# Designs tried in a protein design run: peptides against a protein of PDB entry 8HF1. Part 115

Target 1, 320 residues: chain A of PDB entry 8HF1
Amino acid sequence: NVMLYATKPTEVMVSFPHQEQVLTVTRLISAEIEKFYVSLDLMNIGVQPIRRSKSLQCLRDPSKKSFVKQLFNDFLYQMKEYGIYAASIAIISLIVEFDIKRRQAETLSVKLMHRTALTLCEKIRHLLVQKLQDMTYDDDDDNVNTEEVIMNFSTPKVQRFLMSLKVSFADKDPKDICCLVFVERRYTCKCIYGLLLNYIQSTPELRNVLTPQFMVGRNNISPDFESVLERKWQKSAIQQFRDGNANLMICSSVLEEGIDVQACNHVFILDPVKTFNMYVQSKGRARTTEAKFVLFTADKEREKTIQQIYQYRKAHNDIA

## One batch from the design tools (peptide; made by RFdiffusion4, then SolubleMPNN)

Design b2_p17_8_s3 (from b2_p17_8 with L1M E5I)
Fold by OpenDDE base, seed 4:
Structure b2_p17_8_s3 (fold): chain B 320 residues (1-320), chain A 17 residues (1-17)
Amino acid sequence: as target 1 above (320 residues)
Amino acid sequence: MEELIKEFEEGEKELLS
C-alpha cells in the first residue's frame, strides 16, 4: 500500500517563467489544423459499423472524425506545453498512427480521410524542422538535435526539467539512479522520451548515465492487435526498468495505480498535480532515504500551487 | 505555509546549484 511507507522524500518545487511562445510558426500550424477541421467536417465518411466492443466503455471508433481531431488536439497541447522541439517529435507519432489507420481503413472514404490527415502532418513536420534549422547553418535534420537547439526551442518548464536532470545526474553511476517522470497524457510519454533520447545523446555528462524508457496507458481505442503490441511493449519496458537496463521511466498518471515499480530516488512531476491521489501515489514512489520529489510550477501560479500542496500534505498527514 | 515556501525555495536552490 503506497500510503503506508513513512519515507518522506525531499519535496522540491522548481519555478519557471510563464512565456507564451509567440512564434509565427505555431500560429501558422494552429491555423492549418483549424482549416483541416472545417474540411474534415465536410467529408462524407458514411455510416461506420459500430463495433460492439464487449466492454461498456464506448470504444470511440478510431476511424471516426473525433479520433482524428483528438490526435491533432493532443499535438497542439504538446506544442504549447513543451515547445516546438517536442512538437517535431510528437508529429512523427501522428504520422505513424495515421499511416496505420490508412492501411487498416475498411472504406475508401476513411482511407482518404487518414491520407488527408497524414499530408497535413507532413506539412507540419516540415514547418517545425525548418524552424529548428534557423539556428543551424546546415540543412541536415540531425543538426537540430543539439543541446542548444533542444533548449532554445523548449518551453521554460522543459528547460528547467532538462537542467534539473543534468545537475542531478551528471557523471553519476547509472546503478545509483532510479528515476520516474510523470506526465498527464499518454502521448506525452513518447514525445518526452524522444526529446530525452536526443538530449542525453547531445549531453556528454548524461550519455552513459541515463537510459530512458516509457510506458503508455492501455489504448482502449486501439484494435486488439495494437493493444497486444502495446501490452507486450509495456511489459518489456517495466522489466527493463526492474532489471536496471533502464534507470529513467516516463509514465502517465493513469498508470500510477497499476505500476508495480521499485523504490525510486527521484520522482519528477512534469505536469500539474491535479488530484490528491496523484500527489500521494507519485510521492509514494520516492522511497529511498535521499529521495527527491520534484514539482514544476509557473511563477504566476506558484502561490496557488504551494497552497494546493500544503492542503495535500495536511490531508496525507491526517490519514497516515 | 511559510515553512513550506522556505522549504521549496531552499530545495530549488540546492537542486539547481
Scores: peptide ipSAE 0.388, ipTM 0.911, DockQ to the pose 0.889
Fold by OpenDDE base, seed 5:
Structure b2_p17_8_s3 (fold): chain B 320 residues (1-320), chain A 17 residues (1-17)
Amino acid sequence: as target 1 above (320 residues)
Amino acid sequence: MEELIKEFEEGEKELLS
């Protein structure tokens, strides 16, 4: 359905400098995770009871080790792509997940594995928070959530994104805002949501203007692993956005799931557009008069990104 | 392609102004 709408939003490409955040703390964290992977590979967790859950995914990781590595790899990606501040939020999601998995562990060996992962996450959290505090002369814990700290410990991509939000929405009527933010990964939705909550709270011009929500795509993991609470939360978040109680929605591949979202006046693509479908579907949500479709690109990838968008635009025009 | 480059440059200036 979305492909049939010839939407002509204003397309904007925001460039950001490529900075490899070569911070000592990020190197230390990466090295600790690598050491943990070596230890994890040496762990004898025995034969896992094959839960005959009908989901094909339970068959793919009989050791449950690959899932642990996936979560840490997703964390490392978020730390690299979004910065230390975003990583300090992302690590909390890992702590919650590993605590759940530790409590649900059927064997002592699996329980110990998740406990070790949890201990590493707490260490990482401490290292991140300590680094955020190094810029704050004041010992007050609330001081790490300032606009300045958020900006300074965010990647140039996130800095440009936050600046674009501030300029676009400062002192506007919340009712005039319908904003989508697309990210590639499920865990990024929660991370950027937490970052935006703190940024909006620290930015007077946005505090009463933006009300963010997030949606994560259905895990291809069986509906049995989606807590009833997560499904209720997703339904509530969608409803809040439809009712205008939330005016900014962070989402991943959710549009492929047939979630009908209203016409938006702003669509931000925070991560690279990897597919024609993602381009058409996300652009197809920018349907209001004067709608903006905003892309972010590293300066080094600008030419390649422009060429890709040109091809997608051409292909879209040939179908329309 | 040159038109698209210009469109993005103009749009970036407008958005960040």
Scores: peptide ipSAE 0.390, ipTM 0.913, DockQ to the pose 0.890
Fold by OpenDDE base, seed 2:
Structure b2_p17_8_s3 (fold): chain B 320 residues (1-320), chain A 17 residues (1-17)
Amino acid sequence: as target 1 above (320 residues)
Amino acid sequence: MEELIKEFEEGEKELLS
């Protein structure tokens, strides 16, 4: 009986200072979104035929307004949690989504609603890009993708994450790296992917070391709404990670969906661990010898986070 | 709890050193 001592990963908790300073640009953007919500509530889009999807218990908001508000609320969350550089990438995802919804609009009123949302997204994008350019002498969009700009316009959490990646992987053999990065939200997954592409490209020590991919959870999107292209892309991304063509995978809720990802030597949890299942499943992917499981916490929340992890460890030991 | 605090402090120092 070789007791396969499942090598427990080294658990690491990286602390970051709580960012109290709200930039003027983030206040302006929040105020513009709030004004837009008032205008959106006044829009008469008529009664849309409720397509009863049998499988979604969620009564599709007959107004489709809740979906628009959800996307902007998700954007505001990303801007707050990851910073204005990440927000400049996140807003592009909203632009794409609202343009698709505008083209698919069944009524002129719904088309106008998505057009007004799109116009606001373009205004937000310009405000963000302009703020990123304040640190660059040249007005070229490519000049905002430097390591310095990315670091300066990222939250302390993202700064510590990027530093942890640089220290962990600088000048390593790409074949020795199997890294997972967990985020809570699907749009964050795309946003952090775009941020990492730019960061890796701007960081010589990582450029030929890290090859990122991302995967969004399938179940969080009704299979009916995932484009055939998105499903093909997800399958391709997983395959590239399995084949070693990608060595860093950004994931949202993937482990809860039973997607088999290989054993990794690094697991980063960029967002707070909210559930016991998320803790066990994500930690359970750090299975190699000397595997690291890295958590991020604000200094003010460190004690509370440690208490939560202690309870999860205790609960896991009581079941095992 | 104290052991877990120490584990995280040591691990943070190792990761960022």
Scores: peptide ipSAE 0.381, ipTM 0.909, DockQ to the pose 0.896
Fold by OpenDDE base, seed 1:
Structure b2_p17_8_s3 (fold): chain B 320 residues (1-320), chain A 17 residues (1-17)
Amino acid sequence: as target 1 above (320 residues)
Amino acid sequence: MEELIKEFEEGEKELLS
């Protein structure tokens, strides 16, 4: 039982105010996506071949429409949970995906569907960037990547996360840092990675201290959709983290897949811990001396979160 | 529970100090 001899990390719970970002731009974007869903449902894309993937796990409706809606729903989630700055990065991933799918479209109807989705993403990107530029004097996209813009257009959760990173790692030796950041969703890994790159670059105290990487879990989606490039990226990212060329790793539920990540001195859980296994596995990576395991909770959910962690601690102690 | 509440409150202060 490898758990018995692990140094118990210091558990920290950082609270943040629950603020619903009631921005006009977020409402407009949501309304444009809803209008698009109505139009998408009316689109005749023909009968999609049911690829009987032998893997029972690909019960995700292979409908090209369902996938389009999933990407926009994941974007809406990221905009809500992480803010409009994170959304401006997240939308780029949708643009890339829909452009690839537009090029790979086997039918004109499917090509037009992905083109319409892409046009909407470009409109959304413009609306987001324009809103970020409200704090800048110049219309240059590079001018929105300041510490101030990132902080002001991030949710309170992300603000507290970035503050926690700055305080924890400012002017530290990069060799002494081994940090994991856990997020719930696959697409959030890349979004938070892009946000962190810009934040670190704009923060002098972190610029030569933190080198982030991200690891997207293996798609439980058909191995056919995991590009050879994604697998190469994952292997490279893990290797850089093992070699100390990267000292911060953003990951989702990758620990369940037996990816051996080294013992870390910091583990941040950016999203709510939903399962006992995630709690034990993520906490179990904080194994160095003086390791910190940091949770984030909305003030309104603090009591419920503490109760849940207490139950997980009890259950873990009963197994240990 | 009370000990855990205190642990988290102390840890938050330490982390953000």
Scores: peptide ipSAE 0.391, ipTM 0.912, DockQ to the pose 0.921

Design b2_p17_8_s4 (from b2_p17_8 with L1M E7Q E10Q)
Fold by OpenDDE base, seed 1:
Structure b2_p17_8_s4 (fold): chain B 320 residues (1-320), chain A 17 residues (1-17)
Amino acid sequence: as target 1 above (320 residues)
Amino acid sequence: MEELEKQFEQGEKELLS
């Protein structure tokens, strides 16, 4: 029980300017998604057979429409919270998911729905890549993966996160690094993982220093929808992190279920800490005084964040 | 609370230095 150990890591709060990226491309993409939602609501996909799976928790979206909207809403969130570079990676996950669902479609109407969603994702990808190429001389997709492009098309939060990684880990021994990065959403893990791979590869000081992995928490929603591949990936990623073959792990869930992730010397909380349990469990991974527990806050939310962390510290001290 | 603010500010400087 991580709650039983009074952990005293060095707590850090990195501030970033609240800039809403008011890019024309982001407005266009949002408008195209909204138009798609109107079209999606008009689509007759028929009554989907409610497979009474005995597991109460798998609210299979019987309409399959709410799941499509959820993926696009998660994409819009990632574009807003992490920037258009992160969005260019996030859209690939939607393309893969909708292509799988298109192939698995039991009806023509459902197949057409996923095809329409896929076509929109391809359009969005093109718009994002074209915008990233505005800083490159060559139209080659590989040329958009520079440190400069990543930094310039990331939100201030992500910029500060990447700067914090660079300063913290430049030219260090990979063996001395055990880093956790917590994010709120499952899909953000893959997005930030892809961003970090490209950033590390483009940053000479980090290229042979950081080896990232990601772990999506067990979908409490449906263990049946966790592909055997996702479970294998999670086990492999955790094992690589335990063996030191990976030294940075991106996580969307606090490791509730007994994934004994070793004590880490760095814990980054990229998204707001929304619960006491998240605070205690994430902080509980930074067990030494030399360990850093890093929070990110917008300047406008700094006071509110400090107040919330103060309350969590007090509550933790009252139970410890 | 003020002590916590100072700790965070100091930690930010030390992290980004």
Scores: peptide ipSAE 0.414, ipTM 0.918, DockQ to the pose 0.918
Fold by OpenDDE base, seed 2:
Structure b2_p17_8_s4 (fold): chain B 320 residues (1-320), chain A 17 residues (1-17)
Amino acid sequence: as target 1 above (320 residues)
Amino acid sequence: MEELEKQFEQGEKELLS
């Protein structure tokens, strides 16, 4: 009985300075969203037909004001946590979502609500792109996708993450890389994916080394509301990662949903580890020899984060 | 706790070196 000593991954804690990007543009965007919430609360959207199933009511009634507010709150979170560059990608996802909902609106009042939200998203997009262009000599949108612009308009957390990727994978064989990146939120997967595509394309040392994919958890959306396209895309992304056609996978709660991902040599946790299950499952994917499990923490939260990880390690050892 | 902190600090240096 060779006890396969599960090779414990090397656990790494990358610290970053807690810098609030106090930019005038982020304050302006927040104020425009707050004004929109006041206007949204005054909108009479009528009585939406209460479809019968209580448990799916929030998902089944996408025309609720609460869902519109949730999308903008998620955007504000991404802008705060990942920076202006990430926000410029995140806002496109809101534009797409509100345009779909505007087209699917059963009433003129709901259609107007989504149109107003869409108009705000376009204004926000313009403000973000304009701010990214302030560092470029040329007014071309393609010129904002440089390594320098991405780094400068990213939060210290994202900067340290990108640096860690560059140092870890520069000029390596793509076949030797199996990387997972965990994020908390569904929309963050798409945002960080878009950021990584642009970063990799702008970084010669990574361009032929890293091939990213993303996967959104299935259970966070009722299987009935996942478009056939989203389900096909998720299956394709997982298959590409299994086949080695992609070597970096960005995911949210995927492991909690029992999606079998191969053993990886790198696992990055970009967002705070909030649950014991997330810690055990994500760490449990770093199974290769010399596997790295990388956490990110603000300097001010380092002690608290270390204490939390210590408790999770203790709890895991008491169950094993 | 202190041992875990030292392990994280060492791992950070090794990752960013």
Scores: peptide ipSAE 0.410, ipTM 0.917, DockQ to the pose 0.897
Fold by OpenDDE base, seed 4:
Structure b2_p17_8_s4 (fold): chain B 320 residues (1-320), chain A 17 residues (1-17)
Amino acid sequence: as target 1 above (320 residues)
Amino acid sequence: MEELEKQFEQGEKELLS
């Protein structure tokens, strides 16, 4: 029971400036998505056959317009919260998803809907890559994966997170590292994983030190086949982390109750701690001697965040 | 609260130093 271990990790709160990245490209992308929503609402996709599986009746059908809008809304969130570089990774996940849904489409109208979404994702990808290339003299996509480009096109939160990783882990023995990174949304796990792969590869001090892996919550909306693949992948990722073949695990808060992971020496909370349960479960993973529990807060929200953590600490001490 | 704030500030300096 994670609550029973009075782990006393060193709690750290890293501040970052509240900077709205007011880039012309982000406004253009948002406007293109809004235009697409208007077009999507006008599409006649017909009456979708209600899949009679009693267990899925409450689940949003992934072939519906609402699922398409959810993926683009999750992309817009990632672009805002993590920056343009993270958005360039996030859009690839949408491309893959819409191509799968286009191939699995039971009707021509649904196939056309996913094709139109895919075409928009490719346009967005080109706009993002072109903006990343503004710092490079070469038009090569590989040149956008430098430490400088990653840092410059990341939000202040992500910049401070990457700096914290570099300072914490530069030239360390990989065996001495057991790191968890908590994020709120399932799609953020893949986005931050892709960003970290590129950052680690561009940072000599980290290349042979950090081996990241991720975990995604069970997608109850995915077809049984996708859910089987996701379950196999999750088991493999957990096993690699247990065996020490991966030493950094990115996970969403939805996984906190079900993950039996080893005692970690670093826990990073990249997104705001919204619940007492999240605070206790995530902090309860920082169990080693000298373990660090690292929070991130905008300067404008620092006082409010400290007050919230104080209340959670008090409540935890009253139960322990 | 003030003690917790000082602990966070000290931890931030130690982490980013």
Scores: peptide ipSAE 0.408, ipTM 0.917, DockQ to the pose 0.913
Fold by OpenDDE base, seed 5:
Structure b2_p17_8_s4 (fold): chain B 320 residues (1-320), chain A 17 residues (1-17)
Amino acid sequence: as target 1 above (320 residues)
Amino acid sequence: MEELEKQFEQGEKELLS
């Protein structure tokens, strides 16, 4: 029980300006997704065959339309919260998922639905990549994965996060780093992982310093949807982090899964702390000497965030 | 609360310095 540990990390709150992404491309993408939802609602996919062994899954999404909308809503969230660079990575996960669902489709109508979703994802990917290229003045450098492009097309939150990583870990010994990054959503883990891989590769001071991994919570929806490959990958990622072969772990729900992770010297909370349990449990991982627990807040939400953390600290001290 | 705010401001400066 993480609550039993007297953990006193240095708590840090990094502020970032609230910037609404007033990019034409983000508006176009949002409008295309909205048009797609209207079209999706009009699609007659018929009665889905209830496989007796999958009764619980069929009860949750009998139309398979809600899952499609969920993935696009998660994408829209990534684009809004992390920026168009992160969105260019996030869309690849949707492409992979819809291609799998298209191949697994039991009916022609369901196959067509997933194909239409996939076609939209490819259009979105093209729009995002084109926008990333528009700022590379050099026609010859097809590499949209520069530090500059990543920073310029990230939200202020992500910019401050990347700056905090660079300042914290530049030219350090990899063995001296044990970093957790907490995010709210499962899909954000993969998105931020891809962003960090590109950022680390483009940042000489970090290239041989940080080795990221990510962990997604067990999909409570079905162990049958987790490919044997995904489960093997999760086990491998956790083991690499335990063995020190990875020194940065991105995660959404590490603590609910009873994953015993070693004491970390850095814990970053990239998204708002929504629960007391999340606060105590994530803070409880920052247990080394001079451990840092870093929060990110928009300037407009700073006061509210400070008040919330104050209440959580008080409640934690009353129990400890 | 004010002390916590000051601690966060100081910690932000130290982290980003």
Scores: peptide ipSAE 0.393, ipTM 0.913, DockQ to the pose 0.894

